Peptides against a protein of PDB entry 4XPM. Designs and how they scored, part 107

Target 1, 160 residues: chain A of PDB entry 4XPM
Amino acid sequence: VMLHSKNVKGFLENTLKPYDLHSVDFKTSSLQSSMIITATNGGILSYATSNNDVPKNSINEINSVNNLKMMSLLIKDKWSEDENDTEEQHSNSCYPVEIDSFKTKIYTYEMEDLHTCVAQIPNSDLLLLFIAEGSFPYGLLVIKIERAMRELTDLFGYKL
Target 2, 67 residues: chain B of PDB entry 4XPM
Amino acid sequence: DIKGTIAFDTHGNVIESTGVGSQRIEDIGDLSKVTLDAEGFAQVQGDSLLVHLYKRNDITLAVYTSA

## One batch from the design tools (peptide; made by RFdiffusion4, then SolubleMPNN)

Design b2_p18_8_s4 (from b2_p18_8, 8 letters changed)
Fold by OpenDDE base, seed 2:
Structure b2_p18_8_s4 (fold): chain B 160 residues (1-160), chain C 67 residues (1-67), chain A 18 residues (1-18)
Amino acid sequence: as target 1 above (160 residues)
Amino acid sequence: as target 2 above (67 residues)
Amino acid sequence: MLKPKEFVVEAPDIPQLP
């Protein structure tokens, strides 16, 4: 499986949009960030942020990217720990799901004032990570990431 | 335009409430009877407010918005 | 260390309608 960075970037940018079902008049805030990271090292393969007004190659951009790197690493580490912890896997912060016969788990984490949600792309070395403001309900993040995962079938089974 | 929320479990216990939801805990009785679609969603008109229901892993979120 | 969060609504304070 080939990872097309441009296609993935566009996908992640689309996930930034507020949670909005076509059948209901409910809208959240936009995601702060959306990322695909490696499950092995937490390295960012692709990312999108709502704050795109930061000049390229600016100090602010560098700091922003560095912050994302830090967050991705922290979340990856916590995810790894939880994947090896039966108790954590049975907590109410872990949501087993099945997508087209492929199994994965969704985890929700509070990071300072941010709400985060992470899930392993089924059978892959990749994690999908959403970062949102505290106003974004965890439950809706879970639903959002599950729906997004369904659109990433091309990455199922992706190995680094 | 969210006016409030109620989160409740399968037993009708309030997990959390905000805004107008805090004053409408009694709605859980009716909301729990609403048939959700295959994805765990429903919409119910209540008085002057529209209630959006979202259920995942036995937790139901009710979001109150203007109709 | 990250804190796990359950499926709950932690919405901001929303004013009650009169």
Scores: peptide ipSAE 0.040, ipTM 0.570, DockQ to the pose 0.037
Fold by OpenDDE base, seed 5:
Structure b2_p18_8_s4 (fold): chain B 160 residues (1-160), chain C 67 residues (1-67), chain A 18 residues (1-18)
Amino acid sequence: as target 1 above (160 residues)
Amino acid sequence: as target 2 above (67 residues)
Amino acid sequence: MLKPKEFVVEAPDIPQLP
C-alpha cells in the first residue's frame, strides 16, 4: 500500500472539524492538530493544524512545526512505555477497540493544558494523534479517533 | 453512526430526545445511576447499543451508537 | 511530563441497561 501525501493530508484536515451533535445544542472546538507519526521514532509523516493563517516560511510557522515535532516525540515515548506496561494497559486511560476484527488500543494523555489522544493504526508502524484544547472532552476524543481510524483501513498493516 | 439521543435534567425529566432515544426514555433511571469521570463522561453497554454519557452543568446527554 | 486521563468505559459497578 502506497501512502499518498496529498490524500493523507486531506484526511487529517477533515479530522480537525469539531465534534457536532446535530440533534442537540452541543458542539466542540476544532482540533488544534491531527497527525500521523511513526511508532518507532515519533517522526511526523503528515499533519494538519487549525492555525492555517500563519504565513509560509515565517518564524511562527517554523516554531509551530518544531512544537509539533516535540509533542509527537513525547507522546510516542509515553505510548511506547505504556505498550510495555501491563498495568498501564489495564488502566482507565487505555481503551482496547476492535475494528473489522483488527485490534488496537486508544490512549488519552494530558499535556500541559491540552487534551491528547493517540492510537496505533492496527498492525502498523503508524500512530494517529489528535491534539485539542482543554475544553474538548476526552470521551469525545476517544469516539472521534475511533471513527477516524475506521477510514484508514488502507493503512492497516503498514510497515516502515 | 449516532442512532439516537436523550437529554435529561437532574430530576430525570426529558429535555430532548431523538431517534432510538425517543423509545428508550425508561433508560434514564439506570443512566442517572452511572458514575461519571472527572469530566462528566462515561460509556455503558446497552442491549444492542453503546451509550455515551456526558454531563454538562445540570444536563446529561446520552448518545446511543452501534459502537 | 505527560499524564494519563481516564474515561470510564464499561466499569464493573455500572448498571446494565435493558
Scores: peptide ipSAE 0.026, ipTM 0.575, DockQ to the pose 0.038
Fold by OpenDDE base, seed 1:
Structure b2_p18_8_s4 (fold): chain B 160 residues (1-160), chain C 67 residues (1-67), chain A 18 residues (1-18)
Amino acid sequence: as target 1 above (160 residues)
Amino acid sequence: as target 2 above (67 residues)
Amino acid sequence: MLKPKEFVVEAPDIPQLP
């Protein structure tokens, strides 16, 4: 299985859209960022950010990417710790889910004033990571990332 | 204006709660009885709050907002 | 029917990243 950068980038950009409860009168803000990172080192394979008003190769863009690198590494480290801790897997911040007979776990983490959600793409060396403002309910992040992973079946079982 | 949330499983066990949701765990009994539409959604009007319900798989999420 | 309760801000039991 090969990663198609353009397709993955487009997918991540679409995940930035607000969570719209179309059957009810409720809508969230957009995600700040959406990323696919390696479970091994927390390296960013693909990412999307809201407010892309920053010119390419600008200092502001570089700083934003550097921030994403830092956040991805921190989240990967915490995720790795939790995957090796049975107690953490039974906490209220861990959501075991099954997608088409594939099992994975969704974790929610608070980072500064941001709400984050991360999940291993089933049977893969990849993590899907959402970062949102504090106004984005954790429960909706969990549902959002679960639904998003259902669209990434081509990455199931992806090994580095 | 979000006032809080409650997430619970099919047995009414709390998965997470925030804001007013943390103070209204007792609402799970009533919320679990609400009939959801084909997409797993419903709205329930309370006192001064509107509750938005969503269910996927075995998890129900209730979002409390101002009416 | 839902009963009125006072709004209280509470943080969820979610790990804080460094």
Scores: peptide ipSAE 0.024, ipTM 0.572, DockQ to the pose 0.018
Fold by OpenDDE base, seed 3:
Structure b2_p18_8_s4 (fold): chain B 160 residues (1-160), chain C 67 residues (1-67), chain A 18 residues (1-18)
Amino acid sequence: as target 1 above (160 residues)
Amino acid sequence: as target 2 above (67 residues)
Amino acid sequence: MLKPKEFVVEAPDIPQLP
């Protein structure tokens, strides 16, 4: 399996879009961030952010990336802990799903005032991670990330 | 595990559906009558499925899971 | 410090659809 970095970046940027029910007055905010990280160390392989007002290579950009790295690591650690905890896997914050006969789990986490959702890409060493504002319902995050993973079949089974 | 979803408006019109939700559009009549809590959530049992309801801005989202 | 968050509030009594 080959990881095409540019294609993945474009995919993640597209996931930032709000959950928009076009026919009605119901629209979420954009995701704050969308990332693919390693399940082993929480390292960021690719990411997208909705805040594009920061100049490239600026100190502010570096700080933002560092913040993403920290959040990624924290979420990876919590995910790893939950994957080794039967009780957490049976909580209402864990959503088992099956995509094309591949099984994975979606977890929802509150991080300060942010709503986050994370899932292992099936049979891979990779996690897909969404970070949103507190106004973004967890249920919609779960639906969004499941739908997104269905488009990442090329990454199923990816090993580091 | 999520088996399907239905989103519908105050008139009972289907906005979107997925999975088993696409085959259970008739549930909207009953789901629309469910009393939601202060946060806009509720759960109801239907056949072998559990339905999780969320309402915001007059749009109701129903998520079907195994009971 | 992360906290799990549920989609819906769990109710002690779940109504049965007719």
Scores: peptide ipSAE 0.040, ipTM 0.509, DockQ to the pose 0.033

## One batch from the design tools (peptide; made by RFdiffusion4, then SolubleMPNN)

Design b2_p19_1_s1 (from b2_p19_1, 7 letters changed)
Fold by OpenDDE base, seed 3:
Structure b2_p19_1_s1 (fold): chain B 160 residues (1-160), chain C 67 residues (1-67), chain A 19 residues (1-19)
Amino acid sequence: as target 1 above (160 residues)
Amino acid sequence: as target 2 above (67 residues)
Amino acid sequence: SITKEELKALHEELLKEIL
């Protein structure tokens, strides 16, 4: 199975769905955005957002896209720095994980009032990036992105 | 009766919080240091509430009760 | 209050929902 652009978009849209934990009666908000970006320059290859109140092709939509581009670049830069910093890789903000014998890391980053997490798709030039409200707990966000990563095996090893 | 819950991972990050647990996130620092028994349980008396701890699969669940 | 069995069960249910 090959992930086409439309398939990736649909996948990202599905990741926006909130957690609804009935066991303890806990519910999160939807993710604000979900993106696949390049690890090289933070360019957005695909994205989804839960904000559907913005008219298409409006100035507000353009601004929102520009904001995503900015956040993407900033997070990519921080990720790049951490990937070259052994101390950061051993902090509580870094979660080493293994998926199908591939090793990767999940990083959590606070950006203003937002909670974000990013992970390199194993052996690829791509990053998966989740942006959530500050009320979305980091531990659950990490679990969410790990589970999502397991569904992106078609992108493992993808090189630009 | 349950007054609240906190679930947290081995990094001390919150997975979920409810009730009084949502107001006691700072307890994770101390709760993470509690020695659990062989079955993964512990109880900690704190403030006016009793905290029941259970850890499995690297996830600790803390349940706050009045007794 | 909550028993060990109930606590364990609650934990198990939580795991099923988040993983």
Scores: peptide ipSAE 0.810, ipTM 0.956, DockQ to the pose 0.880
Fold by OpenDDE base, seed 1:
Structure b2_p19_1_s1 (fold): chain B 160 residues (1-160), chain C 67 residues (1-67), chain A 19 residues (1-19)
Amino acid sequence: as target 1 above (160 residues)
Amino acid sequence: as target 2 above (67 residues)
Amino acid sequence: SITKEELKALHEELLKEIL
């Protein structure tokens, strides 16, 4: 299946859904945001947010988008730093993973009171970014983004 | 007789926590160091609760029981 | 208490939900 821009938006929206673990009776909140951003500049290519009760083109929407832009830029910068820091890559906040023979890393970052995780889409200039509330456990967030990234094979190797 | 659970990964990060497990996240540090048997099981007595450990696929599940 | 079999089963169900 070819992944087009409209499909990406829908994909990101689906990632917002919370975990509802019946086995142990544990439930998370929805992700606040899910984004695909550029690894070069942190520019947002596509995004989804759990709070969509904002009129389009309104000042409130602009502010929310600006907030996402700020967060994406900050996380991109931190990611860039960590990609050049061997020590950070061996911390408990870095998860080396392999998807279809492609290696990538998942990083977890606490942004104020939020839990975030970001991963480079394998061999690409793109990052997948999840932003969740502080109650969303990092281990589960990492699992979530890893599984999500496996559905983005069409973006593997994408270069800007 | 389950009083709570903690699931955590190889990095010591929480996957889920319930019941008394939610109040004992700090136990992960010690639980992660417990030697598991060949089948991936262990039991650790902690205060008044017994912790049952099972690890598979790099995910450790800790179940807290009274005995 | 919980048996090994029950613990293993619980772990398996958890995996099915998160992976």
Scores: peptide ipSAE 0.810, ipTM 0.956, DockQ to the pose 0.876
Fold by OpenDDE base, seed 4:
Structure b2_p19_1_s1 (fold): chain B 160 residues (1-160), chain C 67 residues (1-67), chain A 19 residues (1-19)
Amino acid sequence: as target 1 above (160 residues)
Amino acid sequence: as target 2 above (67 residues)
Amino acid sequence: SITKEELKALHEELLKEIL
């Protein structure tokens, strides 16, 4: 099965949806952003954002994209460092997970007032990145990205 | 008669919080150290509230009640 | 208060929503 660009974009848009837990009456905000980026350079291959009120081709849109590029690069750099740091890999900010016998790690990072988490798509040169408001709890964010990553099997093993 | 809840993972990170639980996130440090019975349950008394604990699938749910 | 059965049930419902 091939995951086309339109399908990837649609997938990322769907990940923006908030949790609405009726069991305990808890609701999150929507994710601010959801991205697939390269693990090598932090380049954005696809992204979705919850703030769609910005006119297309406007200067504000350009600035928004540039901000995403900056965050992507910073998180990729931190991820790269942690992948070579055994101490960071054993912190409470690192979640080793296994999906269909493929091992990967989920990292949580505080970015200013935002909560972020990033995970390498198994055996690939790609990272899945979620950016949420500070009110989005990390434990739930980790669960969200793990479940989302299970839907990206077409990208497992993807090499640049 | 639930006053609030906290759910947290094995890393001590919050999954959800409601009611008085959202004001007691710092309790996770102590709650994570509580010895659970063979069925995964425990009770902890504190600050006029009783905390009911249940852990399954690496997720602990803490329910705050007035006992 | 809450019984063990109710607590277990609540936990189960929570899992169904988040996983």
Scores: peptide ipSAE 0.811, ipTM 0.957, DockQ to the pose 0.887
Fold by OpenDDE base, seed 5:
Structure b2_p19_1_s1 (fold): chain B 160 residues (1-160), chain C 67 residues (1-67), chain A 19 residues (1-19)
Amino acid sequence: as target 1 above (160 residues)
Amino acid sequence: as target 2 above (67 residues)
Amino acid sequence: SITKEELKALHEELLKEIL
């Protein structure tokens, strides 16, 4: 059973929520963006973004969407390169993880002043991508995307 | 009393930081090399602060105190 | 300062919030 587009959109919107830790006095900002993109072309299948106050069809919205497309393509390209580079896979920017007997990797990438992380949905042609402000720590971002991916079992093994 | 905290993973990346810990992210390099006891604890004296370490489930928590 | 018990408890609470 495959998730409907609306269900995926709602899921991604939910991932935008910030961490507010009460054990320690620490809180993050909301994610700037959350996306599912194709591993082949970096095409955006679904996305969510914070601050939806920009009028629809405005030049500002167009610019923001275009920036999102550009970032997704750049990150996809870097991911693709790293997947073919054994040395990069053994760097501290790569987290091998296993979910329900499926192996995948989480990569962290600095994009200008933003912190990003991307992971291939297990055995699929899809990538999950989080974009956050530079104040969002990478270790927590990795945890966030791993936990989120565990909720996307319906997309495991999805092929284009 | 606690002056700050740093939590970090096995890759040396920050999970959270508070107080003086936010200004001492560079300490992770040395803290990650500290030998922990059988229960996962250690203490490291640094300048004017004492660092209390505890690691479980691949997450290390460092708590900075004055003593 | 902080005792081992308090430190362990704090770590456990942190884990519950992030995992």
Scores: peptide ipSAE 0.810, ipTM 0.956, DockQ to the pose 0.890

Design b2_p19_1_s2 (from b2_p19_1, 10 letters changed)
Fold by OpenDDE base, seed 3:
Structure b2_p19_1_s2 (fold): chain B 160 residues (1-160), chain C 67 residues (1-67), chain A 19 residues (1-19)
Amino acid sequence: as target 1 above (160 residues)
Amino acid sequence: as target 2 above (67 residues)
Amino acid sequence: MITKEELAELFEKLLEEIL
C-alpha cells in the first residue's frame, strides 16, 4: 500500500501514543511530536503533535510550528555532523540497526529538557524524528522509533 | 515482594524503571558489569535490597526485592 | 524474593509489550 501524504500524517499521529507497560506498571507520556523531515535541509514534510488544544491558525499554532522547524533544523544539523564523524557513530548515542537488510542508524539527542530520537529512513533523503518529554527513557524511545521505521518500507530509498 | 524494576539496553540507556528502581538509575553502570550465569541470571546485593538480574537479547531486567 | 522462572516470565511479558 502506497503511503500518501494523508496516510503519513495518520501514521505519525499513531506514533504519538504512549507506552503502557502493565507487566511492570510503567507508563510514558505521549510523544510531543513526530515528524518526517528532509535530510538535506531539515524541512518538515509531515508532522503530528500531541497538543491539540491550540486553536488552528492561531498565533500559538504558528509559534509551535516555528518551534518544530527550529528543532528539526538543529537536529538535522547535528545528525549531519555525526554522519560525517566516525567517532560519534560509535558513541552511546548511536544505534546501528538493520531493517530488512537495509542499514541505518538511530541517534538520540538531548534538546534542552526534551528527549529526541532521529533516524534516516533507509537509503532515503528522509529522517524520522521523535520528540518526547525528558521523562521518556531513551532506551524505550529507540525501540519505538525502530518499530516505527519498520512500517515505513514504502519510503525506503526515497530520494528528493 | 518486588520493590522496583529497571530495564536497560547495552548502551546503558533506560528502557523502563519503576518503584525503587527509578531512584537507582545510577546502578546501571555497575549492574552492566555483573557476570551472569549460563542462563543469563545473577543476584547482586544492593544496600538493603537484593537485585535480581536477567539478560537476554541485549536487554537487561533488574528486579529489586527485599530478599 | 523472585525465582528465576518468575523473573524470566516477567521479562517475556515486558518484551511482548515493548516490541
Scores: peptide ipSAE 0.790, ipTM 0.955, DockQ to the pose 0.904; fails the geometry check
Fold by OpenDDE base, seed 4:
Structure b2_p19_1_s2 (fold): chain B 160 residues (1-160), chain C 67 residues (1-67), chain A 19 residues (1-19)
Amino acid sequence: as target 1 above (160 residues)
Amino acid sequence: as target 2 above (67 residues)
Amino acid sequence: MITKEELAELFEKLLEEIL
């Protein structure tokens, strides 16, 4: 099944769903945002946000999109730096992961009061980016993004 | 009875926390150093609570109980 | 007191939910 733009948007929207663990009395908030961005420039190819209360084409919507663009760019820049920094790749904020024999890395970044997680889609020019509230545990966020990437096999190897 | 839980990964990052575990995130540093038995279990006395540890697949679950 | 078996079972349930 090919992931078309519509399907990608739907996928990202689905990633917004919170964890509700019944084995233990633990639940998270929804992700604030979920995005696929370019690794080259941090440009947003697709995104979903849990805050959909903003009227369409409003100034507030424009501001929210601009905020996402800013965060995307900042995270992309940090990611780019870390990809060229051996020490950062060995920190506790970096998770080397292998998906279907393809290697990638998951990075966690704290941005103000938010918890973020970013990972290069294997062998691609794309990054998957999750933005969550500070109450969302990093360990769980990493698990979430890893599992999500396993569903994006159609984007593996995608080049701009 | 379970008073709380902490689950954490090999990086020391929290996966989940509940009850008293949510107030004892700082315990992860010490808990990560505990020697587990061949089956991946351990018990550690912490304050008035007993911590039951189980680790498998790079995930550690700590369960806090009164005994 | 929680037994090893109960602890392992709880762990399995947790894994099932998060993975």
Scores: peptide ipSAE 0.791, ipTM 0.955, DockQ to the pose 0.910; fails the geometry check
Fold by OpenDDE base, seed 2:
Structure b2_p19_1_s2 (fold): chain B 160 residues (1-160), chain C 67 residues (1-67), chain A 19 residues (1-19)
Amino acid sequence: as target 1 above (160 residues)
Amino acid sequence: as target 2 above (67 residues)
Amino acid sequence: MITKEELAELFEKLLEEIL
């Protein structure tokens, strides 16, 4: 199923859902956040968060949003650096992948206690960013973001 | 009689872990080096448990059993 | 003990869930 940019918010909300692997009785927490950000500035185009217990317009919400903005910027910067570093692209934190003949890379980054994963939407100026708790395995997080990215074909080639 | 599992990717990162496998994440380093047969299987004796390995499509599943 | 067939089956189930 192809997802249009108009449905990105809903898409991101769906990505928050945890894994429940019945085959081996393994469960994850929900993603803390899921975002589409610009590769140029790290600006958030769309986001979803599992932290819905915070009252709207509260100081706590503002802090949470500000934190997301800072994280997105930091991750974008790290991603940009790694994209210009051949050695980093060959590290265990970088997963070259191919989706429908489009090549991209998935990076994992530790942000304090959080596990993050970021990938450039193929041939686009956009990044897909997952933020999870530290208990979320990186290997599974990579799989999750790869699978999610396959649903964003409408954004392939998107330029700002 | 599965006692636990570990699934991991070619980067050595965990995909999932359960049971005794959750306490043996450090085994991934050695398990990743095990030579698999033509069908992608191997068995490795670890402590008192036997580790059954199966790898396909860049994913390795390790199953810990008592025998 | 788990047989090769059982292990492969478990693997397939796992793959189906994560992919």
Scores: peptide ipSAE 0.791, ipTM 0.955, DockQ to the pose 0.884; fails the geometry check
Fold by OpenDDE base, seed 5:
Structure b2_p19_1_s2 (fold): chain B 160 residues (1-160), chain C 67 residues (1-67), chain A 19 residues (1-19)
Amino acid sequence: as target 1 above (160 residues)
Amino acid sequence: as target 2 above (67 residues)
Amino acid sequence: MITKEELAELFEKLLEEIL
């Protein structure tokens, strides 16, 4: 079963929602962006952003989209390098995980003042990418993206 | 009387922090090395605060109290 | 001061919210 593009978009929009931990009275901001990109070229297949107040087709919107394209490409490049570097795979920025008998890795990358997290969807040519403000803790961001990947089983094994 | 909390993973990355815990992120390095009992508990006396530790499922919760 | 039981309970509540 293949997810329709609209379904994927809606899924990514839902991942933007912040954490509100009542147990300890801790809350985060919404994710700035959530994307599915290609592992090969870093091309954006689908994305969602928290700030939708920018007028459509405005210069500000174009700049925002271009920024996302640049960010995705940079993160894909770093991910590709790390996947070919044993030392980087053993750093504290790499989380090996197993989902339904499929192994993958979650990487955390700081981009300027933003906190990012990227993971290859198991056995696929796709990457899931979260971009958050610097106040969003990495440990929680990792948990968030792992939980999100567990809901994307339809994309497991997807090849371009 | 909880003064703050820190939750962190096995990589030393923060999951959440509140109260005085938000100002004690540097404590994670030392707290991660504390020997826990068979049930996953420990107590560490800090400067003016007592730190209560509980670890399970690769997550450690530190609770700061005055006593 | 917080008891072991209270600490474990707080931990469980936290887990339910983040997982």
Scores: peptide ipSAE 0.791, ipTM 0.955, DockQ to the pose 0.904; fails the geometry check

